# Ledger of designs, part 22: peptides against a protein of PDB entry 6RO1

Target 1, 216 residues: chain A of PDB entry 6RO1
Amino acid sequence: LGKEIEEYIHKPKYCLPFLQPGRLVKVKNEGDDFGWGVVVNFSKKSNVKPNSGELDPLYVVEVLLRCSKESLKNSATEAAKPAKPDEKGEMQVVPVLVHLLSAISSVRLYIPKDLRPVDNRQSVLKSIQEVQKRFPDGIPLLDPIDDMGIQDQGLKKVIQKVEAFEHRMYSHPLHNDPNLETVYTLCEKKAQIAIDIKSAKRELKKARTVLQMDEL

## One batch from the design tools (peptide; made by RFdiffusion4, then SolubleMPNN)

Design b1_p10_7_s2 (from b1_p10_7, 4 letters changed)
Fold by OpenDDE base, seed 3:
Structure b1_p10_7_s2 (fold): chain B 216 residues (1-216), chain A 10 residues (1-10)
Amino acid sequence: as target 1 above (216 residues)
Amino acid sequence: SPKMIFIYPK
């Protein structure tokens, strides 16, 4: 279901209006998960399909991503690779095809005007980490319907299925469990808390709240 | 300069 939602949000017709500088986005390239990065800019590139000769526009977003140091050495010839879990990595501006965006956050950061200095790029990593600390349950996502305005009926059906599934999981998690009542009570409470948190997050999101980061 | 984040859904 998450993947099905991704198939909508990464489409240029939906996501481009939200790819402003400072927008947090998640980037995945095949098996490589870069995690959360920050949009720097985007551009439309002319592309010619090799077989048809038809013009197929490619949308490229420059995203500041945490990359492995190894990949930086060969940056001219090799694709950037995500930093290893045990590696600090280095923030690099990486051109990314828009369809490789796996998530788009409601959060935007103020970014340095000049990202050429390494220190300025690394400061953005600190900012991302601060956001992650503030959102321990995950960085808030744009709502594909309410925020992104996607009207596709297929997406609406997916969302309805997700909601129904979540509701069923929380209301009837273990029909055959002898501790069903206890499990249900706990699940219902958890579900209610989750709903309340989601509601609060939505309210915060709607308010366009500016949060001052603590000293990094 | 204080680093700021903001929620900007649109």
Scores: peptide ipSAE 0.213, ipTM 0.853, DockQ to the pose 0.127
Fold by OpenDDE base, seed 5:
Structure b1_p10_7_s2 (fold): chain B 216 residues (1-216), chain A 10 residues (1-10)
Amino acid sequence: as target 1 above (216 residues)
Amino acid sequence: SPKMIFIYPK
């Protein structure tokens, strides 16, 4: 179901208006998960379909991503690779096809005007990490319907299914567990916490809130 | 300068 939502949000028709500089986005490419990066800019490239000669526009987003240092050595010829979990990595501006965006956040960052210096790029990583600390349950996502304005009935059905499934998971206790009440209470508490977090995230999404980060 | 974050849903 998450993948089905991704199929909508990564379409240029829907996501382009939200790809402003400083927007947090997740990037995935062929199994490589770069995690959260920051939009720097986007461009439209002309592409000609080989068989029809029709112009098929390609949209490229420059995203500041945490990359493996090993991939940087071959950056002219090889695609950037994500930093390993145990690797510090280096923040680099990577051109990314829009369809590789797996998520778009409601959060935007102020980014340095000049990203050529390594220190300026690394400062953005610190900013991402600070956002992650503030959102321990995950960086808030744009709502595809309420925020992104996607009217597609297929998406609405997917979301309804997700909500119904989540509701069922929490409303139907394991009736055969002798500790049903305890499990149920824990599940309800967890569900309520999840709902409260979701609600709080929704409220945060509805309001334009400016948060000052601590001096890095 | 202090770095700022903002939540901007649109």
Scores: peptide ipSAE 0.301, ipTM 0.882, DockQ to the pose 0.127; fails the geometry check
Fold by OpenDDE base, seed 1:
Parts: sequence; C-alpha cells; structure tokens
Structure b1_p10_7_s2 (fold): chain B 216 residues (1-216), chain A 10 residues (1-10)
Amino acid sequence: as target 1 above (216 residues)
Amino acid sequence: SPKMIFIYPK
C-alpha cells in the first residue's frame, strides 16, 4: 500500500509544488536507499522522446544526500552511492530524477545559502538527525490528499483500503491467531504508525509548528 | 543561528 501511494506522489504533476528548498525528501534509486535528504532546487530539462519526437520534460531535483566518501573520488560520471550505516558519509548535492523520490515530508529546513563548504552541508545532516530524533516513529509525510491535493480515485481507494484495514484492526482485536497477530501487529504498528503519523501530521498541520532547533 | 524546522504541509 505504501508503494501504491509512492506511485502517485513521485509524479511531477503532484509533487513539484512541494519541492521547495529545504523540503525533506526520501530518495531511493533501485537498490540504493539514500534515506532522507533536503531539496536544494529543481529544474525542468527538455527531453525529446526518441521515437515520437514528443517533448517529454524531465524534472531533476537537486537533493542534499548523505553519500559514501568512496563514491566521491571516482569519475564525475559515476552515480553517487548512499553512505553505509556504519560510515559518517558526506553530504553532497545530488541531481535526482523526481520519480526517484519515495517520500515527501511536511517538514522544511532552513538551509545555508552557500552549500559549497563541506561544513555547511554537514550542518544540514545534523538538522536532519535532529528531526529524526524528534520524530522517532518517522519523519512526518505530506498527506497526498489533504496536503498534496491528489484527486485520483485510485489513490482514494488505496487510502480507503488502508483506513478500512486500520479500522478493522482496531475494531476486531484479532487476538486469536498468533501468526496473524505478528502480521497484524506489524500492520497495526505500521497502521498505528501511519495513524500516529497522520494524527501527528494533523496536529503538526494545525500547529504550523515552527520547531526552533536551538541545539544545532 | 537557531536552525528552525518549519512544518509546511502546503
């Protein structure tokens, strides 16, 4: 269900208005999960479809991502690789195709005006980490309907299924099957996390909460 | 400068 929602949110039609500088986004490229990064800017590139000659615009978002230091040494042509969990990594501005955005947060950060210095880029990592500490259940996501204004009926059906599933999980304590409990507890935890994220998002939405990060 | 986190759902 999360993947089905992702198929909508990564479409330029829906996500472009939310790709403002400082927006937290999650980037995934095939097997490479970069995790959460920060939007720096986006650009529209003219692309011509080879077969039809039709203009198919490519949208590229520059995202500050935690990259492996090893990937930085090699040729300008090699795609940046995500930092390993055990390494510090280095924050770099990476051009990312918009369809590689797996999530968009309701959170926006202030970013340094000049991201050329390594220290300025690394300061943004500290900010991301502080946000993650404040949201132990996960960084709050934009609501695809309420925030992003997606009106697609397919998405509404997906959300209704999620809500119905969540409601059924809460209404029917499926206490009886321990294996179902694990899947349901994972789904309930995921759904409760989704509800808690949604409720936290609603509360955050109501609060227009400027979280001053004093300790940064 | 205090780095402010802004939650902008819109």
Scores: peptide ipSAE 0.159, ipTM 0.833, DockQ to the pose 0.129; fails the geometry check
Fold by OpenDDE base, seed 2:
Structure b1_p10_7_s2 (fold): chain B 216 residues (1-216), chain A 10 residues (1-10)
Amino acid sequence: as target 1 above (216 residues)
Amino acid sequence: SPKMIFIYPK
């Protein structure tokens, strides 16, 4: 269901208005998960479909991403790879096709005007990490309907199914098996926490809140 | 200058 929502939000017709400098986005390229990065800029490139000759515009977003230092040594020929979880990595501006955006946050960061110095790029990583600390349950996402204005009935049905599934997970206690009750109560607690977090995130979204990063 | 986080849904 999360993947189905992703198929809507990564479409240029929906996401382009939200790709402002400083916007937090999540990038995935095939098996590579770069995690959260920051939008620097985007561009429209003309592309001609090889078989139809039809103009199909390509949208490229420059995203500041945490990359493996090993992958950067051959930066001219090799695609950037994500840093390993235990690796510090290096923040690099990577051109990314817009359809590779797996998530878009409601959060925008102040970014340095000049991202050429390594220290300026690494300062953005510290900012991302601070946001992640402030949102332990995950960085808040743009609401595809309320924030992004997606009117697609297919998406509404997906969201309704997610909500109904979440509700059923909460409303149908598998009453009859005492061993299932302990696992279920843990799952219900985890799921209720997830709903409460989602609701709290929605309330936070309604309030255009400027959070000052005092410790950076 | 303190770095600011903006929650900006629009």
Scores: peptide ipSAE 0.269, ipTM 0.871, DockQ to the pose 0.129

Design b1_p10_7_s3 (from b1_p10_7, 5 letters changed)
Fold by OpenDDE base, seed 3:
Structure b1_p10_7_s3 (fold): chain B 216 residues (1-216), chain A 10 residues (1-10)
Amino acid sequence: as target 1 above (216 residues)
Amino acid sequence: SAKMYYIYPE
């Protein structure tokens, strides 16, 4: 179900309005999970489909991502790779196809105006880490319907299924499978937190304003 | 330091 939602949100027609500088986004590419990064800018590129000759616009978002230092040495020829869990990595501005965005946060950061200095890029990593610390259950997502305004009936059905599933998990904990209980309790907690966050966001959304949360 | 904020589009 999460993957099904992803198939909607990464479409340019839905996500582009939310790709402002400083927006937190999650990037995945062919099994490489870069985790959370920060949007720097985006651009529309002209593309010609090789087989049809038809113009198919490509949308490229420049995202500040934590990359492995090894991949950066060969950056002239090879695509950036995500930092390994055991390494510090280095923040780099990476051009990413918009459809590779796996999540979009409601959180937006102020970023340095000049990202050429390594220290400025690394400061953004510190900010991301601070956000993650403040949201131990996960960085808050934009609501596809309420925030992003996606009206697709397929998505609405997916969301309804998710909500129904979450509700059923809460109402009927599968008591009988001890291995599932741990997973379900974690899922229930996550779902309850998600509901609470959604409720809180709905209250805040009434103002349709940018709300300052905190200073990082 | 950076500022963290929520964006709620119109």
Scores: peptide ipSAE 0.055, ipTM 0.758, DockQ to the pose 0.114
Fold by OpenDDE base, seed 1:
Structure b1_p10_7_s3 (fold): chain B 216 residues (1-216), chain A 10 residues (1-10)
Amino acid sequence: as target 1 above (216 residues)
Amino acid sequence: SAKMYYIYPE
C-alpha cells in the first residue's frame, strides 16, 4: 500500500509544486537508497520520444544527498552511490529524476545560499539529522490528499483501505494470538502513532501553523 | 493549506 501511494506522489503533476528549495525528500534509485535529502532546485528538460516524436518532458530535481566518498572519485562517469550506514559520507548535489522520489516531507529546511563549500553542504546533513532526532517515528510526510491535493479515486481507495485496516486493527484487537498481539500491538502502536501523527498533522494543519522551528 | 515545517540550521 505504501508503494501504491508512492506511484502517485512521484508524478510531476502532483509533486512539482512541493519541490521548493529546502524540502526534504527521500530518494531511491533501484537498489540504492539515499535516504532523506534536501531539494536544491528542479528543472524541466525537453525530451522527445524516439518513436512518436512527442514531447515527453523530463523533470530533474537537484537534491543534496549523502553520498559515499568512493563514488565521488568516479563521479564524472558513474552515478553517485549512497553512503554506507557506517560511513559519514559526503553531501553532494545530485541530479535526480523526479520519479525516483520515494517520499516528500512536510518539512522544509533553510539551506545555505552557497552550497559550493563542503562545510555548507555538511551543515545541511546536521540539520537533517536533527530533524530525524525530533521525529523518532519518522520524518513527517505530506498528505497526498489533504496537502498535495491528489483527487485520484484509486489513491482515495488505497487510503480508505489503509484507514479501514488501521481502524479494524484498533477496534478489534485479535487478542487470541500472543504473536499476533505483539504484531498487532506493534501495528496498532504504529497505526495509533500513525493516526496520532495524522491527527497531530491534521490538528497542526487545521491550525495553519507553519511551525518555524528556529532551534536549528 | 499544506503543513510546512521550517527548520533553521544553527
Scores: peptide ipSAE 0.042, ipTM 0.744, DockQ to the pose 0.690; fails the geometry check
Fold by OpenDDE base, seed 2:
Structure b1_p10_7_s3 (fold): chain B 216 residues (1-216), chain A 10 residues (1-10)
Amino acid sequence: as target 1 above (216 residues)
Amino acid sequence: SAKMYYIYPE
């Protein structure tokens, strides 16, 4: 179900309006999970389909991602690789096809104007880590319907199934496991926080205001 | 430090 939602979110027609500089996004390329990065910019590239001659626009987003230092040495020939768990890695601006975005956050960061210095790029990693610390249950996502305005009936059905599944999980007697209660209390708190965030988002949406939360 | 903020799309 999560993958089905992803198939909608990563479509340019839906996600492009939300790919502003500083937007937190999650990038996954096949077996390579880069985790959370920060949008720097995006571009539309004209592409011609080799077989049909039809114009097929490619959308590329430049994302600041934590990369392996080893992959950087071969950056001229090899695609960037995610940092290994045991390495510090280096934050680099990586051109990413928009369909490789697995998630889009409601959070935006202020990023340094000049990302050429390594220290400026690494400062963004610290900011991402601070956001992750503040959101132990995961970085908040844009709601595909309420925030992104996706009206596709297929997506609505997927979300309804997810909600029904979650409701069934919460209502199932097997969840009287005290360990599950803690997870459920966290999930209920998360759901309530999500509702409160959604409510706050709706109020803020009405106000046409960006809430600056805190300095990271 | 970077400023964190929520963007609520219109």
Scores: peptide ipSAE 0.109, ipTM 0.782, DockQ to the pose 0.113; fails the geometry check
Fold by OpenDDE base, seed 4:
Structure b1_p10_7_s3 (fold): chain B 216 residues (1-216), chain A 10 residues (1-10)
Amino acid sequence: as target 1 above (216 residues)
Amino acid sequence: SAKMYYIYPE
């Protein structure tokens, strides 16, 4: 269910209006999970479909991501790799295809105007980490329906299923069903997206006050 | 320091 939601969110039709500089986004490329990064800008590239000759625009978002230092030393042509958990890594501006965005946050950061200095890029990492500390249950997500305005009935059905499942889990603490652990692991990923959406709504509703966090 | 804020969709 979470993956199904991602399939809607990463579509340029829906996500482009929310890819402003400073927007927190989660980037995943196949097996590489970069986690949360910050949008710097996006661009539209003209592409020609090889089979039809039709113009198929590619959307590339430049995202400040925590990258492995090892991957950066290799040729400028190699794809950046995410920093290892035990690695400090380095924040780099990485061009990312828009469909690789797995999540979009309601949170936007003020970022340095000049991201060329390493210290300025690393300051953004500190800001991301501070946001993560403030949201222990996960960084707030944009609601795909209420915030992003997605009207697709398929998405609404997916969300309803997730909500119904969450309601069942909370109303019937199936404490005693051993099969729930396997359902919990699968549902934790699915429920986490739904929880993230609900938590984002609650936090947005509570955060009518621009928490100008003075010190991120 | 970078500041965090919520952006509401217009």
Scores: peptide ipSAE 0.128, ipTM 0.783, DockQ to the pose 0.161

Design b1_p10_7_s4 (from b1_p10_7, 5 letters changed)
Fold by OpenDDE base, seed 2:
Structure b1_p10_7_s4 (fold): chain B 216 residues (1-216), chain A 10 residues (1-10)
Amino acid sequence: as target 1 above (216 residues)
Amino acid sequence: APKLYYIYPE
């Protein structure tokens, strides 16, 4: 279900308005998980499909990512690789195809104007780590409907399924109760309340995070 | 409006 949501959010028509400099994004390229990085810039490249002659625009986002030092030595010829868990790595600006974004955060960082110095790039890693400390349950995501404004009915159905699944997980211990309908209605109310509380907690967490960020 | 949270680097 998470993967199904990703299929929507990484589409340029939805995500491009949110790819401002400093936006936290998660990058995954096949087996390579870079984790959270920071958007530096994005560009539209004209691509002509060789077989059809149709213009298929490629969207490339420059993302500051934690990369292995080994991959940087061959950066002219080889794709950047994520830092190993046991290495420090180095923050590098990596051009990433927009469809490789697996998540987009509501958090936007201030970044140094000049990212050429290593120290400036590494300072951004410290900022990411600070955000992660502030959000022990995970960095907050943009809501695909409420924040990103995605109106696709397919996505709404996916979200409804996720919500229903979360409800079922909470209701599973109650499957043996003969008053399932009343418990379902109460669980739907409680789960709607829990969704409303989770949404309200997300909104409150969002609101608290805004207030706490003003103190930084 | 997308709620943008700005965090200043220390």
Scores: peptide ipSAE 0.046, ipTM 0.748, DockQ to the pose 0.647; fails the geometry check
Fold by OpenDDE base, seed 3:
Structure b1_p10_7_s4 (fold): chain B 216 residues (1-216), chain A 10 residues (1-10)
Amino acid sequence: as target 1 above (216 residues)
Amino acid sequence: APKLYYIYPE
């Protein structure tokens, strides 16, 4: 179900308006998960393949990603690889096809104007890490319907299924666990909090308000 | 340090 949602959000027609500099995005390329990065810029690349009359415009977004140092040494010939969990890695501006965006956050960062210095790029990593610390349950996502304005009925059905599944996941463990009441109460509270957060976000959205989360 | 903020689009 998450993958099905991804198939909608990574479409240029939906995501491009939200790819402002500083936007947190998650990048995945096949088996390579770069995790969360920060949008720097995007461009429209016309891949005029001479033989395929299909001028499907490719969109490329430049994203600051945590890359392995090894991949950078061969950067002239090889695609950047994600940093290993055990390595520090290095933040690099990587051109990414827009359809490789697996998630888009509601969070936007202020980024240095000059990202040529390594220290400036690494400072962005510190900012990402700070956001991750503030959101232990995961970086908040843009709502594909409420925030991104996707009206596709297929997506709405997927979301309904996800919601139903989540509801079932909260309800099903409750039938077999003797600590059901405690788990149920916690799940209900969590569900209510989630609803409250969604409602609050909707209200904020209606107000077209940019809320400062915090100062780093 | 950079400010963190939420964008709530229309």
Scores: peptide ipSAE 0.295, ipTM 0.863, DockQ to the pose 0.134; fails the geometry check
Fold by OpenDDE base, seed 4:
Structure b1_p10_7_s4 (fold): chain B 216 residues (1-216), chain A 10 residues (1-10)
Amino acid sequence: as target 1 above (216 residues)
Amino acid sequence: APKLYYIYPE
């Protein structure tokens, strides 16, 4: 279900309005998970469909990502690779196809105007890490319906299915099967944790937005 | 408009 939601949010028609400089986004390219990065800008590239000759625009977002230092040495010819968990890595501006965005956060960072200096790029990593510390249950996501305004009925059905499943899990505790209770308790705990995380993220989003508006 | 949360870099 999470993957199904991703199929909607990464579409340019939905996500482009939210790709402002400083927006936190999660980038995944096949087996490479870069985790959370920060949008720098996006561009529209003209592309020609190979079979039809029709113009098919490609959208490229420049994202500041933590990259492996080894990957950077070959960056002129090779795709950037994510930093390993045990390495420091280096924050680099990486051009990413928009469909590789796996998540979009409600969090937007103020970023340095000049990202050429390494120290300025690394300061953004510190900011990401601070956000992660403030959101131990995960960085808050934009709501695809309420925040992003996606009206697609397919997405609404997916969300309803998730909500109905969650509701059934809570309303009908299968009290009678101890094995089901364990699996359901684990699933309920995961689902409740996910709901509580989502709720806590929403509440924290509301509370912090108010605080920052007062500080601004 | 979506509610945005802003943070400043260190």
Scores: peptide ipSAE 0.169, ipTM 0.787, DockQ to the pose 0.622; fails the geometry check
Fold by OpenDDE base, seed 5:
Structure b1_p10_7_s4 (fold): chain B 216 residues (1-216), chain A 10 residues (1-10)
Amino acid sequence: as target 1 above (216 residues)
Amino acid sequence: APKLYYIYPE
């Protein structure tokens, strides 16, 4: 179900309006999870379909991502790789195909104007980490329907199923198994936080407010 | 320093 939602979100017709500089996004490429990065810019590239010769535009978003230092050495020839969990890594501007965006946050950052200096790029990582500290249950997501305005009935059905499943999981804890309770509690907490974030977002959206939280 | 803010599109 999460993957099905992702298939809608990463479509250019839905996500492009939200890819402003400073927007937090998640990038995932097959087995490579870069986690949260920050949008720098995006561009439309011309592409030709191999079989039809038809123009198929590609959308490329430049994202500041935490990359492994190993991948940087080969960056001229190899794709960037995510930093290892125990690695410091380095923030790099990476061109990413838009369909590789797995999530889009409601959070934006003011980023340095010049991202050429490593210190400026690393400062953005500190800002991401500060956001993560403030949101221990996860960085808040744009709502596909309420925020992104996706009208697709298929997506609405998926979301309804997710919400119903979450509600059932919370309303009827299956087993008084301590291990299951832990999993359920974690899931419940995660889902409750998601609901609370969604509720808070709806309230803020109704107010038509851009809430600037603080300087990072 | 970078600023954190929420964007709630209309």
Scores: peptide ipSAE 0.061, ipTM 0.770, DockQ to the pose 0.136; fails the geometry check

Design b1_p10_8_s1 (from b1_p10_8, 4 letters changed)
Fold by OpenDDE base, seed 3:
Structure b1_p10_8_s1 (fold): chain B 216 residues (1-216), chain A 10 residues (1-10)
Amino acid sequence: as target 1 above (216 residues)
Amino acid sequence: MPLYELYVKP
């Protein structure tokens, strides 16, 4: 269910208006979970090479993330990696594709104007940690409907299922509803099918662009 | 200084 909501939230048409400097966001890249970071800026990459078949503009958000110090040594050629749980890490401004945003918070931090000094970047980590202490149940999320204004009926159905599921989890402290696993597996299967449809649509769009270039 | 605000507007 959370992944199904993510598929709506990370769409540029919904999330871009909320990517203001200081906005707390979660970043996940494949197996790499950066956790909570802070939006610094965003940019539209219009210069997709015409040959990439990417008809949709790529949006990049600069996010201040806790990175592994080991990954920073190779920062010229390698993607930043998240700090290990036992590692202090270092706060770095990382260019993140907008579709890698797994969550967007209602929280907006006050950030230093200049993030070039290490101390200023590390002060933001202290601020994130302080916010996390103030929200023991987790950092509050933007409501996809009420805050983000997403009118998609598919999302409304997902949220209704989440609410019904949460209500069922809280009303039955015994985690033994066998429907929990079936709903989770069905949600994972639907999320995977939605990813597969999105990949297939991208491939079909690439194939059409290649066919149109061969007919020209 | 405040640490954060709740800002839910675009």
Scores: peptide ipSAE 0.527, ipTM 0.939, DockQ to the pose 0.611
Fold by OpenDDE base, seed 5:
Structure b1_p10_8_s1 (fold): chain B 216 residues (1-216), chain A 10 residues (1-10)
Amino acid sequence: as target 1 above (216 residues)
Amino acid sequence: MPLYELYVKP
């Protein structure tokens, strides 16, 4: 269910109005979970689809993320890696494709105006950690319907299923309702299929880019 | 200075 909600909220048409400087966001990339980071800025880049010549706008959000120090020592060409669980890490401004945002918080931090100094970036990590302490049940999310104004009927049905599940869990703590396992399994399968389609499309795009480089 | 705000608007 959470992954199905993610597929709506990370769409530029819904999330861009909420990507203000200081907004808390979660970032995930190809199994790398960066956890909570802070929006610094976003940009629209004109991209030409390699196969159709059509303009496909790419939205890139600059997010202050906790990165592994080992990954930062490797060449400026390698993608930043998340800090290990026991690592302090280093806060870096990372350009992230908007579709890699897995969650958007209702929390907006006050951030330093200049993030070039390391101390200013590390102060933001302390602020994130303090917010996490204030929200022991997790950092609050923007409501996709009430806050983000998403009118998609598919999302409304997902939310209604979550609410009905929560209500059933509260009303019947002992009900191993076999329908709940079925709903979870169907939601996980649908989420996995959506991930597999998205990965396959990315691999096809990579493979086509390599083929175009060999023809040049 | 405040640490954060709850800001649910565009």
Scores: peptide ipSAE 0.437, ipTM 0.927, DockQ to the pose 0.615
Fold by OpenDDE base, seed 2:
Structure b1_p10_8_s1 (fold): chain B 216 residues (1-216), chain A 10 residues (1-10)
Amino acid sequence: as target 1 above (216 residues)
Amino acid sequence: MPLYELYVKP
């Protein structure tokens, strides 16, 4: 369910309008989870599909990501890798295909105008970490329907299934089936993303109220 | 300076 929602939000037709400089996004590349990064810019590249000759535009977003220092030494030839959990890492601007965006936040950071200095890039990591402290239940996500305007009936059915699953999980504690644990771990990861959307909606409403109160 | 804004518009 969360992965099914991801398959909608990472589509260029939905996410490109929201890829403003400073937007928080999550980046995943296969097994590599970079976590939260910051959009710097995006570009459209012309690509020709090798088998059909059809022009399929590639969308590349430049994202400031926490990278392993080891991977950066070979950055001319090798793809950047995420920093290890115990590693400080280094913030680098990485060109990312738009379909590798796993989440898009409602949060937009104020970023330095010049990201060439290492200190300016590392200041953005401190800003991400400070935002994460302010959102203990997780960084708030854009709502795919209400914020992103996705009208796809497949997505609406996925969200309805998530809401119905959450409602069933809370209303009927299935006390007795041991085979449910493996289905629950996959469904909990899926339900957690929907809980994260619903909690993010509540926190967005609270944080919008707090930001409106701090502007008074 | 503010750290961030909540911006939900295109």
Scores: peptide ipSAE 0.469, ipTM 0.936, DockQ to the pose 0.502
Fold by OpenDDE base, seed 4:
Structure b1_p10_8_s1 (fold): chain B 216 residues (1-216), chain A 10 residues (1-10)
Amino acid sequence: as target 1 above (216 residues)
Amino acid sequence: MPLYELYVKP
């Protein structure tokens, strides 16, 4: 379910508007989990599809990531590796394909204007660590539907399944009561009501955003 | 200075 959500949020059409400097993002490249990094900028590269000759734009985001010092000493052609858990590592600006973003936070950090000095880059790591301390249950995510405006019905169905599962998981420890079926139906109804409230709030936010755009 | 903002807008 989490992976299915990632398949929507990493699409350039949805995530690019939110890739502002200072935005917290998670980066995963195959088996390499860099964890939370900070967006510096993004670029569009013109690419040609090898089989069709069609223009296929590649989107590259520069992300400040905690990298292994060992991987940085190996040639400029090798992909940076994440710092080991016991390693201090070094914060480096790494060009990342946009589809490697596994999560996007609602948090936008204040970052130094000049990231060339090592001390300025390491100050951003301290900022990430401080944010992680302030959010013990995890860094808050952008809502794919309410914040990112994704209208895809496949994503809505995934979110519904996640909400229904979470509600069941939290209700199970509290009720050893044999009326499990009535609790499940009440949980499904509550999940559906939460979805309906979310959809209504989205329509209201869209209407308000359109009104604010017409007033600007 | 604030450490961060919650910025949910494009």
Scores: peptide ipSAE 0.383, ipTM 0.918, DockQ to the pose 0.503

